Peptides against a protein of PDB entry 5A53. Designs and how they scored, part 38

Target 1, 230 residues: chain A of PDB entry 5A53
Amino acid sequence: LVENVKQALFIPGQSCNKNLHDIMVDLSALKKPDMKRFNRKNDIHPFEDMSPLEFFSEKNDCSLMVLMTSSKKRKNNMTFIRTFGYKIYDMIELMVADNFKLLSDFKKLTFTVGLKPMFTFQGAAFDTHPVYKQIKSLFLDFFRGESTDLQDVAGLQHVISMTIQGDFQDGEPLPNVLFRVYKLKSYKSDQGGKRLPRIELVEIGPRLDFKIGRIHTPSPDMVTEAHKKP

## One batch from the design tools (peptide; aimed at target 1 T148)

Design b2_p16_5_s2 (made by RFdiffusion4, then SolubleMPNN; from b2_p16_5, 7 letters changed)
Fold by OpenDDE base, seed 3:
Structure b2_p16_5_s2 (fold): chain B 230 residues (1-230), chain A 16 residues (1-16)
Amino acid sequence: as target 1 above (230 residues)
Amino acid sequence: SLDEIIYEAMADVAAS
């Protein structure tokens, strides 16, 4: 069963500013062609009322949504939402730190739209801690793209790296997640008659440090339904 | 494995 590629909808909130808009444009470029963007601001508060998001999910046939808002308490806030059957599955607030870099800050490299990125996750908590497990699942779901059988190095163009910034103990604030995007360059090096593929990674942007905010977790019933293979 | 190659490449980038 070729799972249909999940479509993403980017929504500027009422408090969306220029910087956050630029971040939205650059991040959404990685989701092309499976991405829609609203041009108008929408007054949505997902942790108060999720109904508008469910409406947009169904109307636009998008199971992934990103709401862009900014306030003093939650600056540069990207709320990532997943739906199942057009109902809210989970949500997480990821606030972009001020040290972000846009695509324009890096050397422009040509890339093919639609290629599946490879992911790297640095930090044991991505496999053990519920919040970081959700983040890992979210980003894998978000950028999975078309399932091409070309798992060969030749079919890989992008590497998305996610790193937990430092160690933490129980009860401590959750460290930021460092989001980095690289282009993979493969060189055929003939060293000693053995073709050892040499790989070089070049950062292409955007560069985002995510501070973790509020989280909505799915009900046990929804988890069961979402994992039911048809 | 491809994963190992990417991991090594990432280490080089982080050290750079």
Scores: peptide ipSAE 0.035, ipTM 0.700, DockQ to the pose 0.076
OpenDDE base, seeds 1, 2, 4, 5: peptide ipSAE 0.033, 0.029, 0.035, 0.029; ipTM 0.651, 0.686, 0.693, 0.683

Design b2_p16_5_s3 (made by RFdiffusion4, then SolubleMPNN; from b2_p16_5, 6 letters changed)
Fold by OpenDDE base, seed 5:
Structure b2_p16_5_s3 (fold): chain B 230 residues (1-230), chain A 16 residues (1-16)
Amino acid sequence: as target 1 above (230 residues)
Amino acid sequence: SLDEEIYKAMQDLFER
């Protein structure tokens, strides 16, 4: 079953500022061509009323949404929303730390639009902790779409790295997730007659440190429905 | 730096 590539909708909230707009533009560039952006600000508060997001999901045929808001309490907040059957499946607030870097801060490299990134996850909690499991699932779903087993290394252009910033124990604040994007450069090194493939990584941006905010988890019934292969 | 460590870890992953 070729799962249709999930479409993403980026929504500026009422409090969207220039920095968030720039972050939105750069992050959404990685989702091209499967991305839409609203040009108008929308007054949406997803943790108070989810119905506007469900409406936008259906109207735009987007199962992925990102709401861009900023306040004193939740600065540079990217609320990632997934829908199933145009109903809210899950939501997570990821606040971008002030140390972010845009694509313009890196060496401009040619990028082929539409190539699927490889993901790497650093931190055991991505496989064990429910919040980090959700983040892992979200980003895989957001950027990879179809899990085709044959990610031919030959077609790999870029890697998205997600790292949990440090160790933590139960009851401690959840560490940030460090989002990094690298372009892969393959060189044929002729070292001593053995062609060893040399791979070099070049950071291309954006560079985002995500602070975890509020989370909405799916109902057990919706989890069951979403995992039913059509 | 943390970014250098991440970068190094990533390089090590792809050079193996």
Scores: peptide ipSAE 0.326, ipTM 0.861, DockQ to the pose 0.090
OpenDDE base, seeds 1, 2, 3, 4: peptide ipSAE 0.296, 0.265, 0.292, 0.272; ipTM 0.846, 0.833, 0.846, 0.833

Design b2_p16_5_s4 (made by RFdiffusion4, then SolubleMPNN; from b2_p16_5, 5 letters changed)
Fold by OpenDDE base, seed 5:
Structure b2_p16_5_s4 (fold): chain B 230 residues (1-230), chain A 16 residues (1-16)
Amino acid sequence: as target 1 above (230 residues)
Amino acid sequence: SLDEEIYKAMKEVAES
């Protein structure tokens, strides 16, 4: 079964700056080889007109898109877009906080392209709150693709950790999502002559704290169609 | 299990 890995398109918006470009490069590296990047800035405002994104989705055969924009109101904004049948399924703005770290800020480790990450989600809201459920779904869809039951443990290299930063109540601003990437190091610990498997996590970056912005949710009809497995 | 070891490792990292 050829896993139909979803292709991602990274789009610099008109207001894309150097920081966003660097973030784009680093984050998209995790999506290789199933990633395209535009070199030119595109004046796209997805919450005003979605038609350019649908055009790009179809033209590039990408069902995942990330628009990189920055303004005073929405600094370091990564708009994540999913399409179904080249029509907009959902969108979410995730603004990267200023405390971000790039891959260059971490110890350079050997990286094998094409290995699927393991995901960990910390926070009950990932399973109960509609916004965090969307985020969870999005990132799983983006980096892991279709969950094959066969987690090839032998091919596990990376862990992507997503943590909701603190508790919140109804009516309160939604806490940030802490995005962390770790490399798994497997070693045998010698404890009293018994070699026990031990795993160490080493952060490799990027380190991103996402502030949640605007959201576009799919229509019930689109949800039904998107879940129809062919 | 691998999941348990990962969880332990994550806890160690979070506490560091």
Scores: peptide ipSAE 0.062, ipTM 0.722, DockQ to the pose 0.075
OpenDDE base, seeds 1, 2, 3, 4: peptide ipSAE 0.049, 0.048, 0.028, 0.030; ipTM 0.698, 0.712, 0.677, 0.685

Design b2_p16_6 (made by RFdiffusion4)
Pose (drawn by RFdiffusion4):
Structure b2_p16_6 (pose): chain A 225 residues (1-189, 195-230), chain P 16 residues (1-16)
Amino acid sequence: LVENVKQALFIPGQSCNKNLHDIMVDLSALKKPDMKRFNRKNDIHPFEDMSPLEFFSEKNDCSLMVLMTSSKKRKNNMTFIRTFGYKIYDMIELMVADNFKLLSDFKKLTFTVGLKPMFTFQGAAFDTHPVYKQIKSLFLDFFRGESTDLQDVAGLQHVISMTIQGDFQDGEPLPNVLFRVYKLKSYKSRLPRIELVEIGPRLDFKIGRIHTPSPDMVTEAHKKP
Amino acid sequence: GTKALEQHNEWKEVEE
């Protein structure tokens, strides 16, 4: 009954550069094998015209898309896009801060590609705040991959951690979201003692513009059998 | 089954 794993399409925008491309490559690796990369630059402006993104979604059968764009106003801009029936469901701009680390900045460890990641979300706003609820929903939908009734404990290899940069009050600017990836190590104490090793990429997301779905589309996308 | 369906709907339940 459940759908196939959602495919991701990474799209360099007209203003995409090498540094932003490195961020795309390393982050796209976490999506393997359910990922495709475009190599050319495309003149796409999602908050001016959504038509090209819907076109690419249909022709490439990708319900998840990430546009890479950079200007001084919006530097290292990663626009995360989800589609339903090849129409836009929602969009959010996540801009990467300059303190980012790539896979090259961390010791390379053995890593089995294609395993179901674990998730931990730190911050009460992930459950109550509309913006952060969308982010939690986005990154769960983006990286969870295969749904299954069966889980091999030996397959519990890495965790995707997302933390809001401190609590905040209403009216203040929205804090950044801290994207971290750790590999698990377990030791005997039955329950194991858990330790973590960072493997990257390390990304601090600054929140930009947001597009939300209409009530009609939410009804269809979230319809229950 | 039930568990696979719950995992599939998890992100949807977050938006509720």

Design b2_p16_6_s1 (made by RFdiffusion4, then SolubleMPNN; from b2_p16_6, 9 letters changed)
Fold by OpenDDE base, seed 5:
Structure b2_p16_6_s1 (fold): chain B 230 residues (1-230), chain A 16 residues (1-16)
Amino acid sequence: as target 1 above (230 residues)
Amino acid sequence: GAKALAEEWEAATVLE
């Protein structure tokens, strides 16, 4: 079963600012062509009322949504939402730290639109801790693209790296997730007649440090239904 | 209401 590519909808909230708009543009560029953006601000509070997001999911046929909001308490907040059957499956607030870098902050490199990135996850908690498991699942789902099992290594141009910033103990605040995007650059080194392929990772942006906010987890019933293969 | 959301959606959706 070729899972259809999940479409993403980027929604500026009422409190969306220029920085969030710029972040939205850059992050959504990685999801092209499977992305829609709203230009108008929408007054949506997903942790108070989810109905507007369910409506947008159905109307746009988007199972992925990102709501862009900013307040003193939740600055540069990207709420990532997944739906199943146009109902809210899960939500997570990821607040972008002020040290973010846009694509314009990096050397412009040509990239092919629509290529599936390879993911790397650094930190044991991505496999053990429920919140980081959700983040891992979310980003894999968000950028999975066409489910060609044959990741033609020949087509691999981008690596998305997600790193948990440091160790933490139970009861401590959850460390930030460092989001980095790299382009694979192949160099033919002409050293000594043997062309050894040298692969270098070049950061291309955006660079985002995500602070974890509020989370909505799916019901056990929704988990079961979402994992039922059609 | 659903109508207001629909109007906001139509006005907000830019198919780039």
Scores: peptide ipSAE 0.030, ipTM 0.669, DockQ to the pose 0.021
OpenDDE base, seeds 1, 2, 3, 4: peptide ipSAE 0.030, 0.027, 0.025, 0.024; ipTM 0.662, 0.646, 0.642, 0.661

Design b2_p16_6_s2 (made by RFdiffusion4, then SolubleMPNN; from b2_p16_6, 9 letters changed)
Fold by OpenDDE base, seed 5:
Structure b2_p16_6_s2 (fold): chain B 230 residues (1-230), chain A 16 residues (1-16)
Amino acid sequence: as target 1 above (230 residues)
Amino acid sequence: GEKALKEYWESSEVLK
């Protein structure tokens, strides 16, 4: 089954600033060609009224949306939204910490647009904790390119690493998620007559530390409907 | 971290 690649819509909110714009540009570059960006600011408050996002989802045929807002309480906030049948499935606020790095902060490496990244998740909570499970699911959905059966390792150029920053106990604030992007470099090592493939990971950016904010979870009915699609 | 990821990839049979 060739799953249709989910399209992403990046929406500047009314409070979108230059830093968020730059982050948006760099993150969305990883989603090319399956990405749209609005140039105009939109006054959207998704946790108060979701209807504008559903409207944009339908009008743009995008099942993934990212709303860029910034306030004193929620600085550099990227609200990730998924829709199912153009209705809100889930939402999560991920606030980018001030220590972010843009693509321009890294050595420019030529990369092929449209290659499916491999994901790595570090932290047991990605498999057990509801919030981190949602984050894992979201990012897999977001950057999942064409499901070609052949994860041809030969075609693997990018690795996206997501790490939970430290251990936490129940009732404690959820640790940040460290988002890192690497390019795989293959070197032929001529050591000892056996050409051993040497793989090097090179960080290419962006570098984002996500603080978890508000979450909207899907209704049980929507979960059931979403899982019925092959 | 990046080192652990690198070590994982270097040790992975999938990348040999």
Scores: peptide ipSAE 0.017, ipTM 0.437, DockQ to the pose 0.035
OpenDDE base, seeds 1, 2, 3, 4: peptide ipSAE 0.007, 0.000, 0.017, 0.007; ipTM 0.393, 0.353, 0.476, 0.378; seeds 3, 4 fail the geometry check

Design b2_p16_6_s3 (made by RFdiffusion4, then SolubleMPNN; from b2_p16_6, 11 letters changed)
Fold by OpenDDE base, seed 4:
Structure b2_p16_6_s3 (fold): chain B 230 residues (1-230), chain A 16 residues (1-16)
Amino acid sequence: as target 1 above (230 residues)
Amino acid sequence: GAKALAEARAASTVLK
């Protein structure tokens, strides 16, 4: 089965700063080799006009895009965009909190490029609440492409953990999503003359706390078309 | 609108 791996394009917006650039570099490293980055700033406002993003999707053959912008109202904002047939499917603003950690803040570990991460989701709302369902779907699409039922356990190197930060009620602001990346480290432990394999999770970064911003949801017709397997 | 798309087309940004 040739996995149709979705390609990602990272776009610095006009207001992209050094911190966002560093976050972009580190997050995009997890998407290698299926990632492109622009090295110049682009003046794009997705919630005002989506047409530039549709153009970039088609021109670069990328169905995933991330726009990096920052303002007083929307500091360290990563707008995640998905396209279907080079048309906007959905968008979500995820603002990175100031407590972020880069890969350089963690112990450097060797990793194989191109291995698919396993995901863990903590919080019932990932399965019930429309916004968190979209976030779950987005990140699964971003790193796995098409859902394959069979994960080759032998190729498992990374775990991406996404946690909803606390409980919330209807009408309350949506809690942040805590994004964490771990590497699986195998140890041989000698217990009572039996060597048992021990696996530990080591955080490798980046560490990102996402505040949820604006959302664009697809039309019902586009949802139906996007779920039709060819 | 059309202006933003035209600007995006003109800004064929080099990939890093």
Scores: peptide ipSAE 0.076, ipTM 0.798, DockQ to the pose 0.020
OpenDDE base, seeds 1, 2, 3, 5: peptide ipSAE 0.007, 0.008, 0.033, 0.083; ipTM 0.469, 0.474, 0.711, 0.804; seed 5 fails the geometry check

Design b2_p16_6_s4 (made by RFdiffusion4, then SolubleMPNN; from b2_p16_6, 8 letters changed)
Fold by OpenDDE base, seed 4:
Structure b2_p16_6_s4 (fold): chain B 230 residues (1-230), chain A 16 residues (1-16)
Amino acid sequence: as target 1 above (230 residues)
Amino acid sequence: GAKALEEEWEASKVLE
């Protein structure tokens, strides 16, 4: 079965800055080879007009898009967009907090390009709360695609960890999502004459704390069509 | 309009 790996397009918005550019480069490296990046700024406002994104989805054959914008109100904003049939399915703004770390801030480790990461989700709301369910679905879709073959376990190199930062009640602001990337490192420890396989997770970056912004949810009809297995 | 989007797309160099 040829896995239809979803292609991603990274788009600098008009307000894209150096920090967002660096974040874009580092995050998109995890999506290689299934990633394209624009090098020019585009004046796109997806919550005002979605038509430019639908156009770019079709022209680039990308069902995943990330728009990089920054303002005083929405600093370091990554708008994640999914399309179905080149029409907008859903959107979510994830603003990167100022405490971010780039790949250059970590010890350089060699990795194989094109390996699918394993995901871990920490926080019950990822399974119960509609916004966090969308985030979970988005990131799984973005990095794993629709199918995980059993053979992917044999090639496990990366773990992406997503954690909800603390508890919250109804009506409170939604806690940030802590995005962390680890490399799986296998060691053979000789303890007491028994070679025990030891696995360690080493953080490799980027390190991103996402503040949740605006959301566009799909229509019930689009949900039904997108979940129809061919 | 569609023409402006096309010009914007053509002006946007895709880097792999």
Scores: peptide ipSAE 0.203, ipTM 0.855, DockQ to the pose 0.020
OpenDDE base, seeds 1, 2, 3, 5: peptide ipSAE 0.026, 0.018, 0.023, 0.028; ipTM 0.662, 0.586, 0.558, 0.627

Design b2_p16_7 (made by RFdiffusion4)
Pose (drawn by RFdiffusion4):
Structure b2_p16_7 (pose): chain A 225 residues (1-189, 195-230), chain P 16 residues (1-16)
Amino acid sequence: LVENVKQALFIPGQSCNKNLHDIMVDLSALKKPDMKRFNRKNDIHPFEDMSPLEFFSEKNDCSLMVLMTSSKKRKNNMTFIRTFGYKIYDMIELMVADNFKLLSDFKKLTFTVGLKPMFTFQGAAFDTHPVYKQIKSLFLDFFRGESTDLQDVAGLQHVISMTIQGDFQDGEPLPNVLFRVYKLKSYKSRLPRIELVEIGPRLDFKIGRIHTPSPDMVTEAHKKP
Amino acid sequence: EELENLEEKREKITED
């Protein structure tokens, strides 16, 4: 009954550069094998016209899309896009801070591609705040991959950690979201003692513009059998 | 189908 794994399409925008491309490559690796990359630049402005994104979603059968854009106003801009029936469901701009680390900045460890990641979300706002609820929903939907009734404990290899940069009060600017990836190591103490090793990429997301779905589309996208 | 997939995942883990 459940759908196939959602496919991701990474799209360099007109203003995409090499540094932003490196971020795309390393982040796209976490999506393997359910990912496609475009090589050329495309003049796409999602908050001015959504038509091209809907076109690419249909013709490439990708319900998840990431547009790469950079200007001084919005540097290292990653616009995450989800579609329903090839129409736009929601959008959010996540801009990468300059303190980012790539896979090259971490010791390369053995890594089995295509395993179900673990998730940990740190921050009460991930459950109550509309903006951060969307981010939690986005990254769960984006990277969880295959849904299954069976889990091999040996397959529990890495965790995707997302942390809000400190608590905050209403009216203040929204804190960044800290994206971290760790590999698990377990030792004997039955329950094992767990330690973590960072494997990257390391990304601090600055929150930008947001598009939310209409109530009608939410009803259809979240319809229960 | 899930059992076949589980076997394939275990084979990949062993190869690595």

Design b2_p16_7_s1 (made by RFdiffusion4, then SolubleMPNN; from b2_p16_7, 9 letters changed)
Fold by OpenDDE base, seed 3:
Structure b2_p16_7_s1 (fold): chain B 230 residues (1-230), chain A 16 residues (1-16)
Amino acid sequence: as target 1 above (230 residues)
Amino acid sequence: DELKRLKELLEKIKKA
């Protein structure tokens, strides 16, 4: 099966600022070469009218989109959108907290473009809670593409970690999701005459804490269609 | 061996 890697389109909204632009550039770098970015701002309000996004999905042949907007109510907001057949499948607002770090804040490490990251999810809610299940599905879909079999550990360069920040009960505000990116670094340790390979994780950025905003869930009919194996 | 070490590192990240 030829991996049909999903293409991503990054869209600056009308309220996009320098910080969001920088975040967009850094996050989209992890999606290379399967990424496009618009250079101009677009006046899009996806929770009011989804038709412009469906148009862009079809025109650019992108099933993944990220809209960058900012307001007093929704500061540093990244709206992640997935389409199926160029129609909106789901959407989620993830607002970046002010404590974000860019790639320039970390030691520059060389990486091979196109290597698939390994994911780790911390928090039981990623498997049980509908919102966190959607987030897990979204990020796996966004960065891994189609699930190929056994990830050759020998080709593993990057680890993406997603952590739910704390415990919560029903009716409480949903905790933030901590997004972290690490590079695997192998060291030859000469301890005691036996060369034991030592692996370390080095954070490479970006570092993003996501506050969860509005969500659009797919219709039952669209879920059924999207899960139909060709 | 490397996979085990990776799992251990990932468990450390879970606690952070």
Scores: peptide ipSAE 0.037, ipTM 0.724, DockQ to the pose 0.036
OpenDDE base, seeds 1, 2, 4, 5: peptide ipSAE 0.033, 0.032, 0.033, 0.032; ipTM 0.700, 0.704, 0.711, 0.694; seed 5 fails the geometry check

Design b2_p16_7_s2 (made by RFdiffusion4, then SolubleMPNN; from b2_p16_7, 6 letters changed)
Fold by OpenDDE base, seed 4:
Structure b2_p16_7_s2 (fold): chain B 230 residues (1-230), chain A 16 residues (1-16)
Amino acid sequence: as target 1 above (230 residues)
Amino acid sequence: DELERLAEKRKKIEEA
């Protein structure tokens, strides 16, 4: 069963700034062609009222949304929202640290739009800790594309790496998640007269360090319903 | 653009 590709909607909030706009453009480029971006700022506060997001989900037929907001308390905040049946399933705030890099900060490489990335996750907590499990699930869900004949022929083009920044104990602040994007490059190395294929990972951006903010988790009933649908 | 306007309008109606 080929899972239908989930469509994403990127929404600038009222407090969206130039940095967030640039981050939005670069991150959303990885979701092409299954992405929409709004150009106008929308006054949305998802942890106060979720109804506008449910409306957007239904009207745009998007089960993934990203709200771009910034404040002193929550600088460069990307709120990732998933819907099920156009109702809010879960939400998570991921604040981009100031050390971010845009695509323009990396070597310009030819990129084929629409290829599914391979994911790598570094940190045991991605499989055990509820917050990091949600992050893992979210990003896998967000960047899953359909297997196309073109992808099967062209093979793997890029890797998304997600790393938990360091170890933590119970009760400690949750470490940041390091988001990195790499392109696979094949080189023919001539070592000793044997041309061996060498594969290198080249970072292509964006480079984002996510600080974890507020989280909304689905009710047990919603979890059950979401898992019943293949 | 139109969908953004509709959503803004709906939010204002629901807040009212």
Scores: peptide ipSAE 0.025, ipTM 0.652, DockQ to the pose 0.015
OpenDDE base, seeds 1, 2, 3, 5: peptide ipSAE 0.016, 0.007, 0.021, 0.039; ipTM 0.552, 0.397, 0.643, 0.730; seeds 3, 5 fail the geometry check

Design b2_p16_7_s4 (made by RFdiffusion4, then SolubleMPNN; from b2_p16_7, 7 letters changed)
Fold by OpenDDE base, seed 1:
Structure b2_p16_7_s4 (fold): chain B 230 residues (1-230), chain A 16 residues (1-16)
Amino acid sequence: as target 1 above (230 residues)
Amino acid sequence: DELERLEEIRKKIEAA
C-alpha cells in the first residue's frame, strides 16, 4: 500500500528572520523525507491573497504548507496551510513564543528518518472546541497522515505531545498550545526475573509554545469533498 | 508540569 503521505512545503516569508529559519529547519526535520524548503524569501500574505499558495501547492505537489513570517503583531508566526485539489482548505496562524528551544538545546539522539510519531493531546478542548479540533486535525494530518498502519506502532520512536496551556471560558483568549517532542527509549529492566520493557521519554526538541492567531476554516462543501474517500 | 505530562503520556503508551 503506497501510503499517500502528504508532502509539506516550508516557505520563508519576506519577514522571515534567523530564529524562524532555525525553527523551520528543526520542525521540518520531523517531516523528512516528505518535506521541501524554499531557500528564497517570498512575499506572501495568505489572509489577503491565497493564490500564490495555491500556485506553490500545485507546482510542488504539496498539500501542506508552512509560511514563516514575523511582525510586531505576529511575531514568529507559522501559518499552517492545507490544500485539497491544490485549493486552500484551511489555514491557521501559530505564533512561536520567545521561550522556544531548538534541537541543539537538547542532547543529540539518533533517530530513523521517516518514522511516524505517536501523538498525545492534553486538554478536552481538542475534542470539543472548533479551533483546537482544527489544530489537532492539522498536526495529525501533517505528521501522521490518514493511514495508521499497525506497522507504524512497531517502529514507534517519537511522541509528539500537544497540551492546551490551562483552562479557559467562552469569550476568553485561547490558551497557547504547548508542542513537545520526545524520543522513546526502551530499557530492559530486570524487575523480578521478568524483563518488563520500561519505556522512558526523553525530550529531543524542538520545544514550541504556539499562540493561536487568525484562522481560515473550510467551506462545508470542501469538508464533504475532502472526507470523500475515493 | 512537564513530569505530569510525561506520566500521562506514559500511561497512554502503556494503555495502547
Scores: peptide ipSAE 0.037, ipTM 0.700, DockQ to the pose 0.029
OpenDDE base, seeds 2, 3, 4, 5: peptide ipSAE 0.023, 0.024, 0.023, 0.028; ipTM 0.669, 0.666, 0.657, 0.675; seed 5 fails the geometry check

Design b2_p16_8 (made by RFdiffusion4)
Pose (drawn by RFdiffusion4):
Structure b2_p16_8 (pose): chain A 225 residues (1-189, 195-230), chain P 16 residues (1-16)
Amino acid sequence: LVENVKQALFIPGQSCNKNLHDIMVDLSALKKPDMKRFNRKNDIHPFEDMSPLEFFSEKNDCSLMVLMTSSKKRKNNMTFIRTFGYKIYDMIELMVADNFKLLSDFKKLTFTVGLKPMFTFQGAAFDTHPVYKQIKSLFLDFFRGESTDLQDVAGLQHVISMTIQGDFQDGEPLPNVLFRVYKLKSYKSRLPRIELVEIGPRLDFKIGRIHTPSPDMVTEAHKKP
Amino acid sequence: SYFDPERDVLFFHPTD
């Protein structure tokens, strides 16, 4: 009954550069094998016209899309896009801070591609705040991959960690979201003792513009059998 | 549903 794994399409925008491209490559590696990359630049402005994104979603059968854009107003802008029936479901701009680390900045460890990641979300706002609820929903939907009834403990290899940069009060600017990836190590103490090693990429997301779905589309996208 | 992001998700829970 459940759908196939959602495919991701990474799209360099007209203003995409090499540094932003490196971020795309390393992040896209976490999506393998359910990922496609465009090589050329495309003049796409999602908050002015959504038509091209819907077109690419249909012709490439990708319900997940990431547009790469950079200006001084919005530097290192990663616009995460989800579609339903090839129409836009929601969008959010996540801009990468300058303190980012790539895979090259971390010791390369053995890594089995295509394993189900583990998730940990740190921050009460991930459950109550509309903006952060969308982000939690986005990154769960984006990277969880294959749904299954069976889990091999040996397959529990890495964790995707997302932390809100401190608590905050209403009216203040929204804190950044800290994207971290760790590899698990376990030792004997039955329950193992767990330690973590960072493997990257390391990304601090600054929150930008947001598009939310209509109630009608939520009803269809979240319809229960 | 089409969007059920929490379906079969593995959660890591740190302890003290």

